# Peptides against a protein of PDB entry 2Q3Z: the designs that were tried, part 121

Target 1, 272 residues: chain A of PDB entry 2Q3Z
Amino acid sequence: YVLTQQGFIYQGSAKFIKNIPWNFGQFEDGILDICLILLDVNPKFLKNAGRDCSRRSSPVYVGRVVSGMVNCNDDQGVLLGRWDNNYGDGVSPMSWIGSVDILRRWKNHGCQRVKYGQCWVFAAVACTVLRCLGIPTRVVTNYNSAHDQNSNLLIEYFRNEFGEIQGDKSEMIWNFHCWVESWMTRPDLQPGYEGWQALDPTPQEKSEGTYCCGPVPVRAIKEGDLSTKYDAPFVFAEVNADVVDWIQQDDGSVHKSINRSLIVGLKISTKS
Target 2, 254 residues: chain A of PDB entry 2Q3Z as posed
Amino acid sequence: YVLTQQGFIYQGSAKFIKNIPWNFGQFQDGILDICLILLDVNPKFLKNAGRDCSRRSSPVYVGRVGSGMVNCNDDQGVLLGRWDNNYGDGVSPMSWIGSVDILRRWKNHGCQRVKYGQCWVFAAVACTVLRCLGIPTRVVTNYNSAHDSNLLIEYFRNSEMIWNFHCWVESWMTRPDLQPGYEGWQALDPTPQEKSEGTYCCGPVPVRAIKEGDLSTKYDAPFVFAEVNADVVDWIQKSINRSLIVGLKISTKS

## One batch from the design tools (peptide; made by RFdiffusion4, then SolubleMPNN)

Design b2_p20_2_s1 (from b2_p20_2, 7 letters changed)
Fold by OpenDDE base, seed 5:
Structure b2_p20_2_s1 (fold): chain B 272 residues (1-272), chain A 20 residues (1-20)
Amino acid sequence: as target 1 above (272 residues)
Amino acid sequence: MEIVLTNEERTILLRNIGSN
């Protein structure tokens, strides 16, 4: 999970699994330097360099920073997401074949955001960076499969405390989504949560004011322990192929209201 | 929580629970 530079990213649907070859290239020339630049331009470093550097020995801390910095939301991050098929002023997300070119472009253009990425591109770049920094990491693809013939639906409905849907927000149902899992100890949690931790660099929601997600123990998600940091409720919803109604309280806490198991999720990780 | 993003491969937008 650290040494392998070539791999596959799984895409498509549960019924029609596709893969693309991907060059992670974490040991290619100059990539480590780029990863260090990524750390040195993160908002926490800019706020307090000494504190940030002192915490870089923690894979939990670094993982969270990388999750935020792979996307360009809120910071000088690497990739700009786009999903409207208008890629004429950049590179189509579908055309990338590796992380190295993306990272080099980012650096060579003065840490300007690279256009464009989608979930697997974000995940792949995060995987490269984390591996480069010595954190065992793999790309994970989750497929949503509907039981009923008509819809592969992970549907999240956010409701207020009164059960009212917050806004006319259209929720996106994905046929697949990609994120990363990193191996680390969790000294900040109760014993037993060491191992694979989910991180999602796709800028979907803000966590503590930044578009980042995780790390959260995969075990916590499997066991339904949504109290664990970071972002357990969000990742739980990503993994579970259910229509989940979430009730958000004023304090930002999220409670699960209704489980409609309409969908079976198939999770595939990259093989080292 | 606001979901901001989707992928291009067969994203279905659902606006209301009642469409199920």
Scores: peptide ipSAE 0.027, ipTM 0.534, DockQ to the pose 0.054; fails the geometry check
Fold by OpenDDE base, seed 4:
Structure b2_p20_2_s1 (fold): chain B 272 residues (1-272), chain A 20 residues (1-20)
Amino acid sequence: as target 1 above (272 residues)
Amino acid sequence: MEIVLTNEERTILLRNIGSN
C-alpha cells in the first residue's frame, strides 16, 4: 500500500461498478517535497511550528492534518470541491488521472487551491500524500445501497413529495463516496484499535472546527463503537445507516414513510 | 436497492446522523 504508485479508483454504483486508472505517484520527483510543504502550511504549524513538528512522528496526528489539508476549506489546502457541473474556470474533477499533477499545480501556484475536486480526487490525493509520508494507505469506495431493517443508526430526514431531501441540492448524484484508510497504531485509544483507520478528506462536516475526518479505527466502525475518536458517528454513517424518511406534504404536514431503509455501503478498497 | 443522493443531501444526512 505504500509502494504502489499506480492503481484504480472505483466509481459508479453498486449495480454498475466502474474503475478509473489513477497515478498516485508518491515517489515521483518533487512529490515528497510538496507533501512536506503541505505540512508546513497547515494551521497547526502556522500557530506553533515547534509543537506541530514535534507531533509529526504520529501517524494519527499527520493523518488528521492531511485529511484537513487535502481540502482547501479553512486553510491553504490543496483542492476546492465542486459538485455543480460548473467547472469552466478550472479542471473538471472527472478529468484528473493522477495526484501528481494536482499536487504540482498546487505547489507551483503558491499553494493556491486547485479547482476542482470531488470525493475520489480528494481521497486519491490524500492517499498519495499519506503514502509519501510513509503511511500505508488505500482508497476506499463505498457504494450506497438500501437494505431492509438492519439499522444500527436511525437518521431522520425530510423529503419533499418528489423524494428530494430538503436543502441545497447538487445536480451531481452521489452514488458512491471515496475516502482513505491508513494503517497505524492507536496509542491514544484502548488496545485493539490498531490497524486500518478511516480518514475522509472530502469537506463534508467540521471536526473540532476544521473540515477533516478521522482517523477512526475501521474496527470501531465495524463493531459500532461510536464513541471512538475521531468522528466515529460520521464515518459510521458513511458506511451504513438506518434511514427514516419523513415526507413533507404541501400543507406542511410531515409523516414517516412506511418504508424504513437501511443505507448499507458496499465497500471496495484499492488493491495494492 | 440503490439509494441516490446528491452531495448536499448526503452531507445533510451525515450531519443528522452525527448529531444523534
Scores: peptide ipSAE 0.022, ipTM 0.625, DockQ to the pose 0.071; fails the geometry check
Fold by OpenDDE base, seed 1:
Structure b2_p20_2_s1 (fold): chain B 272 residues (1-272), chain A 20 residues (1-20)
Amino acid sequence: as target 1 above (272 residues)
Amino acid sequence: MEIVLTNEERTILLRNIGSN
């Protein structure tokens, strides 16, 4: 979880699982320096460098900073998200084969946002940065499953040209979604919440005014403890979003169904 | 691929999950 530089990212659907090879490359030349630059351009450092640096010994703090800085929303972050298939002025999210190229591009262009990313790209870059900083981290893919045979997912794009979500009161549910889990202690919580913590660098909702998410104990999500810092309700909904179905009828009409029964989504983590 | 829920729909979803 720290030493592995090559791996796979899982994509597709629960019924049709795909994977792509990915170079995380956390030990390649210059990558550590880039990760340190990422920390030094974060809004908290710019506001109060001494306070930010004093908190960098906490993987909880660092994880939250990284989740915010991997996306370019609110700051000089790494990646601009785009989902509308208009990638002519950048690189298609589907063409990336590793985090190293993305991070080098970001640094070499004066910390200008790299075009473009989607969930697995955000997650993979976050994984590289966290591993580089000595935090054991893995990429997680969650596949949403439909209950009914005729259940469909509606494809709707709610982002502007700047990668910002149009509609402050909407939550996105993906056919699959990627985030990261990092291993850390949680001295800020009650005993028993040490271990894997979920972090989501894909810009979806603001947490304390910034597009970031987590860390939240995976245990808290499993146990339904939605009061646990950080962002437990949001992560809980991401994992369990498969309870919402869109049923298309023969006439082409679409019916929204919210089932009371929880379906367990398929979750896959990177092994090595 | 994505769908969008309103905050109200999200709240209903969370309630349903919590009751299971």
Scores: peptide ipSAE 0.017, ipTM 0.540, DockQ to the pose 0.085
Fold by OpenDDE base, seed 3:
Structure b2_p20_2_s1 (fold): chain B 272 residues (1-272), chain A 20 residues (1-20)
Amino acid sequence: as target 1 above (272 residues)
Amino acid sequence: MEIVLTNEERTILLRNIGSN
């Protein structure tokens, strides 16, 4: 995991799996230095350098920092996410072929956010950084396939009483999502949660005020222990392709409808 | 990526799962 510089990122759908070649390049010249710069510009370092540095021996701490710093939300992070197909003022997320170019661009432009990333780009860059820092890491792709050919994984936030989506139909269901898993001990948790930890650098939700996610033990997710830090409920929802329809009634009441039959999650982890 | 669920929808789903 740490030694492989070239690999594949899985994309597409569960029925039509695609992959792209990706150069992680964690051992290329200057990449380690860039990873260290990434740590040195993180908000925790800027707030208290001594405290931040004292905690860098913890993969848990570093993983969480990297998860936050790979995206530019809330900080001087690496990538700006964009999903609206308007990439004319930057680089299309689909154009990237490796992490090295992204990291070099970020550093060379004074740690200005690189335009643009999507989930696999965020994950791949995080994978590079974590590997560079000596943390065994792999990219994970989760496919959300609706079992019913005609049912998009509609996590409809609000359906009216007629089952019609209330709001802009532009709400995005991902055919796939990528994050990373890192191998580490969890001395901050009860015994047995060592091993693969999920981290998600794609800016989706704030965790403790920052767009970051994890680390959370993969075991905890599998066992349904949602009390484990960090962000177990969020990661659980990423892995479990349960469609939850929120039905808003005219009285403003919101009812949760779980349709378990409509979504199959297929998780693919890279072995190298 | 084809987006089927918004982050907001996902967040709501996650909150609901976490509250269970």
Scores: peptide ipSAE 0.024, ipTM 0.620, DockQ to the pose 0.098; fails the geometry check

Design b2_p20_2_s2 (from b2_p20_2, 6 letters changed)
Fold by OpenDDE base, seed 3:
Structure b2_p20_2_s2 (fold): chain B 272 residues (1-272), chain A 20 residues (1-20)
Amino acid sequence: as target 1 above (272 residues)
Amino acid sequence: MKIVLTDENRTIVLENIGRG
């Protein structure tokens, strides 16, 4: 989980699984230095360098910082997310084959956001950075599947007035998501929550004012302990949710159309 | 496409969601 530089990222759906080769490249020249720069430009460092540095011995702290810094939301983070197939002013998320090029571009352009990323790109870069920093990390792909009602959490899809999801291609449907899991102890929690921790660098929701997510014990998610920091409810919803389809009218009004329940259908992790 | 993720504590709106 630390030493492996080459791997695969899984994409697609449970019915049709695709994988892409990915060079994590955590040991390539200059990558560690770039990871350290990433830490040195994070908002917490800029606010109080001494305090930030004193906390870098904590994988919990570092993991959370990295989760926030892999995306460029609210900071000088690495990647700008885009999902609308308009990538002409950058690089298509589908074109990336490794983390090294992304990180080098980011650094070489004065820590300017790299265009563009989607979930697997965010996850892969986070994986590289965390591995560089000595934190065992793997990329996780979660495939959604229809299932019985499992939780009170809701995922709502907005459709146009014709009931169509924006985008004509099936690939425009949220049918999978990628994040990372890092191995760490959790001295900040009760005993038993050590082990794999979920971190999600894809900008989705602000946590404590920053687009970051986790670390949250995978065990907590499995057991439905939504009180466990960080961001347990959000991560839980990524894997277990009732899906509500909404139709948005031209006037901006939205009405409920369809209810579905989704659970984790298949979870695939990269090898160590 | 917009996705709203809602629980008792938070609501997240994701816009222009693609394949990942």
Scores: peptide ipSAE 0.023, ipTM 0.534, DockQ to the pose 0.148
Fold by OpenDDE base, seed 4:
Parts: structure tokens; C-alpha cells; sequence
Structure b2_p20_2_s2 (fold): chain B 272 residues (1-272), chain A 20 residues (1-20)
């Protein structure tokens, strides 16, 4: 889960399907440097560099930082999320073909947020960064299957800063959500929670004041231990179908206002 | 729109099925 760098994206419509390679590229030239820059511009580093650096040996700490820094909410993070199909002033999330380009753009523009990302883009970039930093990571998708009604269904409503539903935007229903799972020990938890940890870089809910999520043991989620750090209740809900209300701020940042689980979702991950 | 993300380990199906 560290060594995989290449993949493929098949984009399709009723009219055509095309094959696009997806480049994770965690070992490409300069990517490690960019990942280190990402760490060096995180709020915790800016607050106390020495303390931040001393904690970078912890994949728990790093994972949490990365989950927050892949999105640009609350910090100088990489990607600005947008879901309203208005991407004219940036790049459509559907247009990305790799994490490397995104990271390079971010760095080359002085760590300015890249427009735009959605869940799979966030997840893919997070996966690249975490792998680059030596943390085994996989992309996880909870999605609808044509044959299973117990799939993740994300219904998205867009609101302005005043909480008003944007009437000009269509209801967007996603049959999936993507996040990452990283392999790590959890010395901060009770024994038995080592292994895959869920992290979600998509800005949805604040965790301890920052739009980040996890790490939380996949085992904890599976066993229903929702008291486990970090963000177990939220991740548990992500496994289910959700209704999500997004509030878009003037700066383009997206904030989650309501999260309502509807049905049980189908989580699919790669074999460990 | 359907997007299929494939790596050496698995295939992920992404679909936007907006209600219009």
C-alpha cells in the first residue's frame, strides 16, 4: 500500500467511456519535498514548530495533520472542495488524473488552495501524501451497488452563508464517498486497535476545531466502539448513507451544516 | 456520470446521479 503509484480512471457517460491514468506518484521527484512543506505549513507547526516536529514520528499525529491539510479549510491546505458543478474558475474535480499535479500546483502557487476537489480527489491526494511519508494507506470507498440497497448514498444540499438552500442548484446525489485508511499502531488507545485507521480529508465536520477526521480504528467502527478517538461517530455515520447540507462561504470554503444518516452503506476496501 | 478508479488492488466505482 506504499508502493502503488499508478492507476486508471475510467470516465464514462451514456455516450462514451474513456480510460484515464491516475498518477498517485508518491515517489516522483519533488513530491516528498511538497509533503514536507505541507507539514511545515500546518497550523500546529506555525504555532509551535518544535512540538510539531517532535510529534511527526507518530503516524497518528501525522495522519491527523494530513487529513486536515489536504483540505484548505482552516489552513493553507491543498484543495478547496466544491460540489455545486460550478468549476469555471478552477479545475473540475472530475478532470484530475493524478495527485502529483495537484500537489505541484499547490506548491508552485505558494501553497495556495487548488480548485477544486471532491471526496475521491481529497482521498487520492491524502493517500499520496501519507504513502509518501511512509504510512501504508489505501483509498476506501463506500458506494452503492446496483444490487444492494444498503449502499452509501450521499445527498448533498447546498446552502449559502445564511443557511438558505440555493434554489438554482440541483440536488446532487452521490452513490459513494471516499476516504483513506492508514495502517498504524495506536499506542494512545487500548490494546487491539492497531491496524487500519480511517482518515477523511474531505472537509465535512470539524474535529477539535479543525476540518479533519481520524484516525479512528476500523475495528472500533466495526465493533461499534464510538467512543474511540478520533471521530468514531462521524466515521461510523460515513459508512451509512448520509444527507449532507453544505454551506458555502464567500471565500469558497465549504462547511457541513447537517449530517443525517439514512441507511446502511456498503464499505469496500482492498484486502489487507 | 460514472468514474471508475482502478489500481492494482481494486476498482472503485464513482457515480454522480444527481436528480436534476
Amino acid sequence: as target 1 above (272 residues)
Amino acid sequence: MKIVLTDENRTIVLENIGRG
Scores: peptide ipSAE 0.020, ipTM 0.523, DockQ to the pose 0.075; fails the geometry check
Fold by OpenDDE base, seed 5:
Structure b2_p20_2_s2 (fold): chain B 272 residues (1-272), chain A 20 residues (1-20)
Amino acid sequence: as target 1 above (272 residues)
Amino acid sequence: MKIVLTDENRTIVLENIGRG
């Protein structure tokens, strides 16, 4: 999980799984230096360098910083996300074949955000950075499955009469999603939550004011312990939530269109 | 609290409705 430089990122759906070869390249020349630059430009360092540096021995702290810095939301992070298929002023997310080129571009352009990324690109770059920093990490892909599960969490979307999503709800529905899992101890939690921790660098929801997510014990998610920091409810929803589509009429009336229970999907991780 | 049943064969599927 630290030593592997090449692997596969999985995409698609449960019915059609596609893998993409990916060069993580954490041991390539200059990549470690770029990862250190990433830490040195994070908002916490800029606010209080001494405090930030004193906490870099904690993989919990570093993981959270990296999840925030891989995306360029709120900071001088690495990647700008885009999902509208308009990539003419940058690189299509589908064109990337490794993390090294992305990180080098970011550094060489004065830590300017790289265009563009989607979930697997964010996850792959985060994986590279975390591995460079000595944190065992793998990319995880979740696929939608057809099994209705009653979830206690609801993701609600509002659509107009034409099926267009309306409202400021930033909730994204994915047919698949990628994030990372990192191996670490959790001295900040009760015993038993050491092991794989979920981190999500794709900018989706703010956590404590920053677009970051995790680390949260995979065990906590599996057991439904939503009180566990960080962001357990959000990660739980990523793997187990009901999707409710509402149609809003011109008169303001809201009608339930589709209630889709999020189905337990296929989880695939990269090999170490 | 609801137990999330996640295995290598099953995860909860989020639908990607591309919101630009």
Scores: peptide ipSAE 0.031, ipTM 0.523, DockQ to the pose 0.077; fails the geometry check
Fold by OpenDDE base, seed 1:
Structure b2_p20_2_s2 (fold): chain B 272 residues (1-272), chain A 20 residues (1-20)
Amino acid sequence: as target 1 above (272 residues)
Amino acid sequence: MKIVLTDENRTIVLENIGRG
């Protein structure tokens, strides 16, 4: 996991799985230095450098920082997300074939956000950074399927009468999603939660005021322990949740249009 | 359910994490 520079990122759906080759390149020239710069420009370092540096021995702490810094939300992070097919002022997310070019562009432009990323790009860059910092990490792709099953969590989306989502919240139902899993101990938790930890660098929801997610034990998610830090309810919802679509009328009335359960039926990861 | 596929260069792990 740490030593592998070449790999694959899986995309598509459970019915149609496609993969793309990806160069993680954690051992390429200058990449370690860029990863260290990433740590040195994070908000926690800027607030209190001594405290931040003292905590960098913890993969839990570092993982959470990296999750927040791979996206440019709230900080001088690496990537700007975009999903509207308007990429003319940057690079299409589909054009990237490795993390090295992205990280070099970020550094060479004074830590200015790179345009653009989507979930697999965020995950791949996070994977490179974490591996570079000595944390065993893999990219995970989850393929979603709709099921008529009751879940413990409910996601509600509000739409206008024309089916348009109200507000700036990207309430997107993904056909697939990518994040990373990192191997680490969890001395901050009860025994048994060591192993793979989920981290999601795609900016979706704020955690403690920052667009970041995790680390949370994969075991906790599987067992339904939603009290486990960090962000267990959110990650659990990415795996399975009830989805309710509401239609808001001009008079302010709200009507339920769709009630379904979203479940991730297939997870794929790579080893080499 | 967990399926492991291995070739000369890589191992692919397929895991059903759905609760349905």
Scores: peptide ipSAE 0.009, ipTM 0.459, DockQ to the pose 0.019

Design b2_p20_2_s3 (from b2_p20_2, 8 letters changed)
Fold by OpenDDE base, seed 3:
Structure b2_p20_2_s3 (fold): chain B 272 residues (1-272), chain A 20 residues (1-20)
Amino acid sequence: as target 1 above (272 residues)
Amino acid sequence: KKIILTNEERTIVLENIGSG
């Protein structure tokens, strides 16, 4: 998980799983230095360098920082996300085949955000950075991944009598979503939550004011312990949310229906 | 309106949820 520089990232859909090759390249020249720069430009360092540096021995702390810094939201992070197929002023997310070029571009342009990334790109770069910093990390893919926006563990759609989704803001389900899992102890939690921790660098929801997610024990998600930091409800919802349709009739009545055709979550972990 | 949000790496959407 630390030594492997080349691997695969799972994509596609639940019924049509595919993968792409990816060069993580954590040991390539200059990459470690870039990872250290990433730490040195993070908001916590800028706010209090001494405190930030004193906490870098904690993989929990570092993991959370990296989760926030891989995306450029709210900081000098690495990647700008875009999903509208308008990539003419940058690089299409589909064009990337490794983390090294992305990190080098970021550094060489004065830590200016790289255009563009999507979930697997964010996850792959985070994986590279965490591995560079000595944290065993793997990319994971979750099919039919829920994006819970209000922490109620439900994906709710409002529909008219014709089944059309109503409203400007609806909770969404990704065809697939990627994040990372890192191996670490959790001295900040009760015993038993050491092991794989989920971290999500894709800017989906803010955690404590920053677009970051985790680390949260995979065990906590599995057992439904949503009280564990960080961001357990959000990660739990990604893999286990129920989909609810609120169907509004022409008379104004609303019917609640469980959408049984949408099954959230099918997680695949990489081997390496 | 799409019920499934798609990443750029697109595949066939599940039949029972349509092709949004």
Scores: peptide ipSAE 0.027, ipTM 0.587, DockQ to the pose 0.041
Fold by OpenDDE base, seed 4:
Structure b2_p20_2_s3 (fold): chain B 272 residues (1-272), chain A 20 residues (1-20)
Amino acid sequence: as target 1 above (272 residues)
Amino acid sequence: KKIILTNEERTIVLENIGSG
């Protein structure tokens, strides 16, 4: 989880699982230096360099910084996300085969955001950075991954009386979503939460005002301890959200549709 | 049985979410 530079990232769907090879390349020349630059341009460093540096011994702190800095939202982060299939002014997310080129491009262009990323690209770059910084990290793929937008642990879909989906009112499920899990102790939490911590660098929801997510103990998610920082409810929802299919009547009333329940979450943790 | 490569957010299409 630290030493392996090549691996696989799982993609596709729950029914049709596929993978791609990925070069994490955490030990390639200059990559560590780029990771350090990433830390030195983070908003917390810019605000108070001394305080930021003093906290870099904490994998919790660093993990949270990295989750925020891998995306370019709110900062000089690495990747710009795009999902609309219009990638002509950049690099298609599907064309990347490793983290090294992305990080080098970012650095070589004055820490200008790289176009473009999607979840596995964000996750893979985060994995590289965290590994560079000595934090054991793996990419995780979750199929039928919920994107809870209102923190109610539900994925709610709305249909009109004709069964037509009301997209503007409906929450979303990713066919697959990738994030990372990092191994660390959690001295900031009650005992027992050491181990794998989920971090999500894909800009989905803001956490404390920044597009970042985690770290949150995988154990907390498994046990349903939603009070555990950071972002336990959101990560919990990604893998466990209940799906509600509503039918909205003309009078504005809604009732649950009686249909096959959609199962959220099929998590695959990579071995490398 | 479409193989999905891209990351896509989807609304509920009960029969098709897993099939692309």
Scores: peptide ipSAE 0.068, ipTM 0.654, DockQ to the pose 0.042
Fold by OpenDDE base, seed 1:
Structure b2_p20_2_s3 (fold): chain B 272 residues (1-272), chain A 20 residues (1-20)
Amino acid sequence: as target 1 above (272 residues)
Amino acid sequence: KKIILTNEERTIVLENIGSG
């Protein structure tokens, strides 16, 4: 989880799993320096360099910083997300084949945001950075599945009678989502929450004022301890939500589709 | 209410979840 530089990222759907090769390249020339630059331009460092540096021995602290800095939403972070299929002024998220090129572009352009990323790109870059900093990390892909799970949260979307999504297209349920899990102790929590911690660098919601997510113990998510920092409810929903497909008729009537309810929960981790 | 962004063209909206 630290030494491997080449790997695969899983994509597609639960029924049709795909993967792409990815160069994490945490030991390639200059990558460590870029990771250190990433830390040195983070908002916490800019606010109080001494305090930030004193906290860098904590993988919990570093993980949270990296989660926020891989996206550019609140800071001089690495990647700008885009999902509207309009990538002409940058690089399509689907075109990337490794983290190294992204990080080098970011650094070489004066820490300007790289266009563009999506979930697996964010996750992969975060994985590279965390590994480079000595934190065992893996990319995780979660799929929507029809497995009988007792979900605690609902995800709803609406379609017309012809199957077309209604409302904002951004409301479309994703086939998969990627984030990272990092191995660390949690001295800031009660005993027993050491091990894999979920971190999500894809900008989705703000956590304590920054687009970041985690670290949160995978165990806490599994056990339903939603009070555990950081962002347990959000991560819990990513893995334990039921999807309801509503069909709206021309007369305004709404009914559930005849399809089986989809459950977010099929998680696959990389071995590299 | 939270929006979860995943792959190429989709967003998952989660209700009743704080933005903390």
Scores: peptide ipSAE 0.038, ipTM 0.669, DockQ to the pose 0.068; fails the geometry check
Fold by OpenDDE base, seed 5:
Structure b2_p20_2_s3 (fold): chain B 272 residues (1-272), chain A 20 residues (1-20)
Amino acid sequence: as target 1 above (272 residues)
Amino acid sequence: KKIILTNEERTIVLENIGSG
């Protein structure tokens, strides 16, 4: 998880699982220096350099910083996300074959955001950085991944009597979504939560004012302990949210259209 | 290719779940 520089990232759909090769390249020339620059331009360093540096021995702290810095939201982070198929002023997310080129571009252009990334690109770059910093890390793909925006653990859709969706859909499901899991102890939590921790660098929701997510113990998610920092409800919803399809009548009454189980949270962890 | 290789946010209709 630290030593492997080549790997695969899973994509596609639950029915048609695919993968792409990816060069993580954490030991390539200059990559460690770039990772250190990433730490030195993070908002916490800019606010209080001494305190930030004193905490870099904590993988919990570093993991959370990296989660925020891989995306360019709120800071001088690495990647700008885009999903509208308009990539002419940058590089298509689908064209990347490794993290090294992305990180080098970021550094060589004065830490300007690289255009563009999607979930697997964010996850892969985070994986490279964390491995480079000595934190065992793997990329994770979750099929039918929920994006819960209101923290109710539900993905709700409203339809009229004709089956037409009412209003703009704020809550969505990804065909697939990628994030990372890192191995660390959690001295900041109750005993037993050491091990794999989920971190999500794709800018989806703010955590304590910054687009970052985690670390949260995978065990906590499995056991439904939503009180566990950081961001347990959000990560839990990604893999466990229930989908409710409502039909709204003219009188304002609502009823469930169909009572079926949704296959949410088919998670695949890489072995590398 | 795009369906397989791109991250796409979409609405999943409940009645279509479990069809395969």
Scores: peptide ipSAE 0.058, ipTM 0.658, DockQ to the pose 0.040

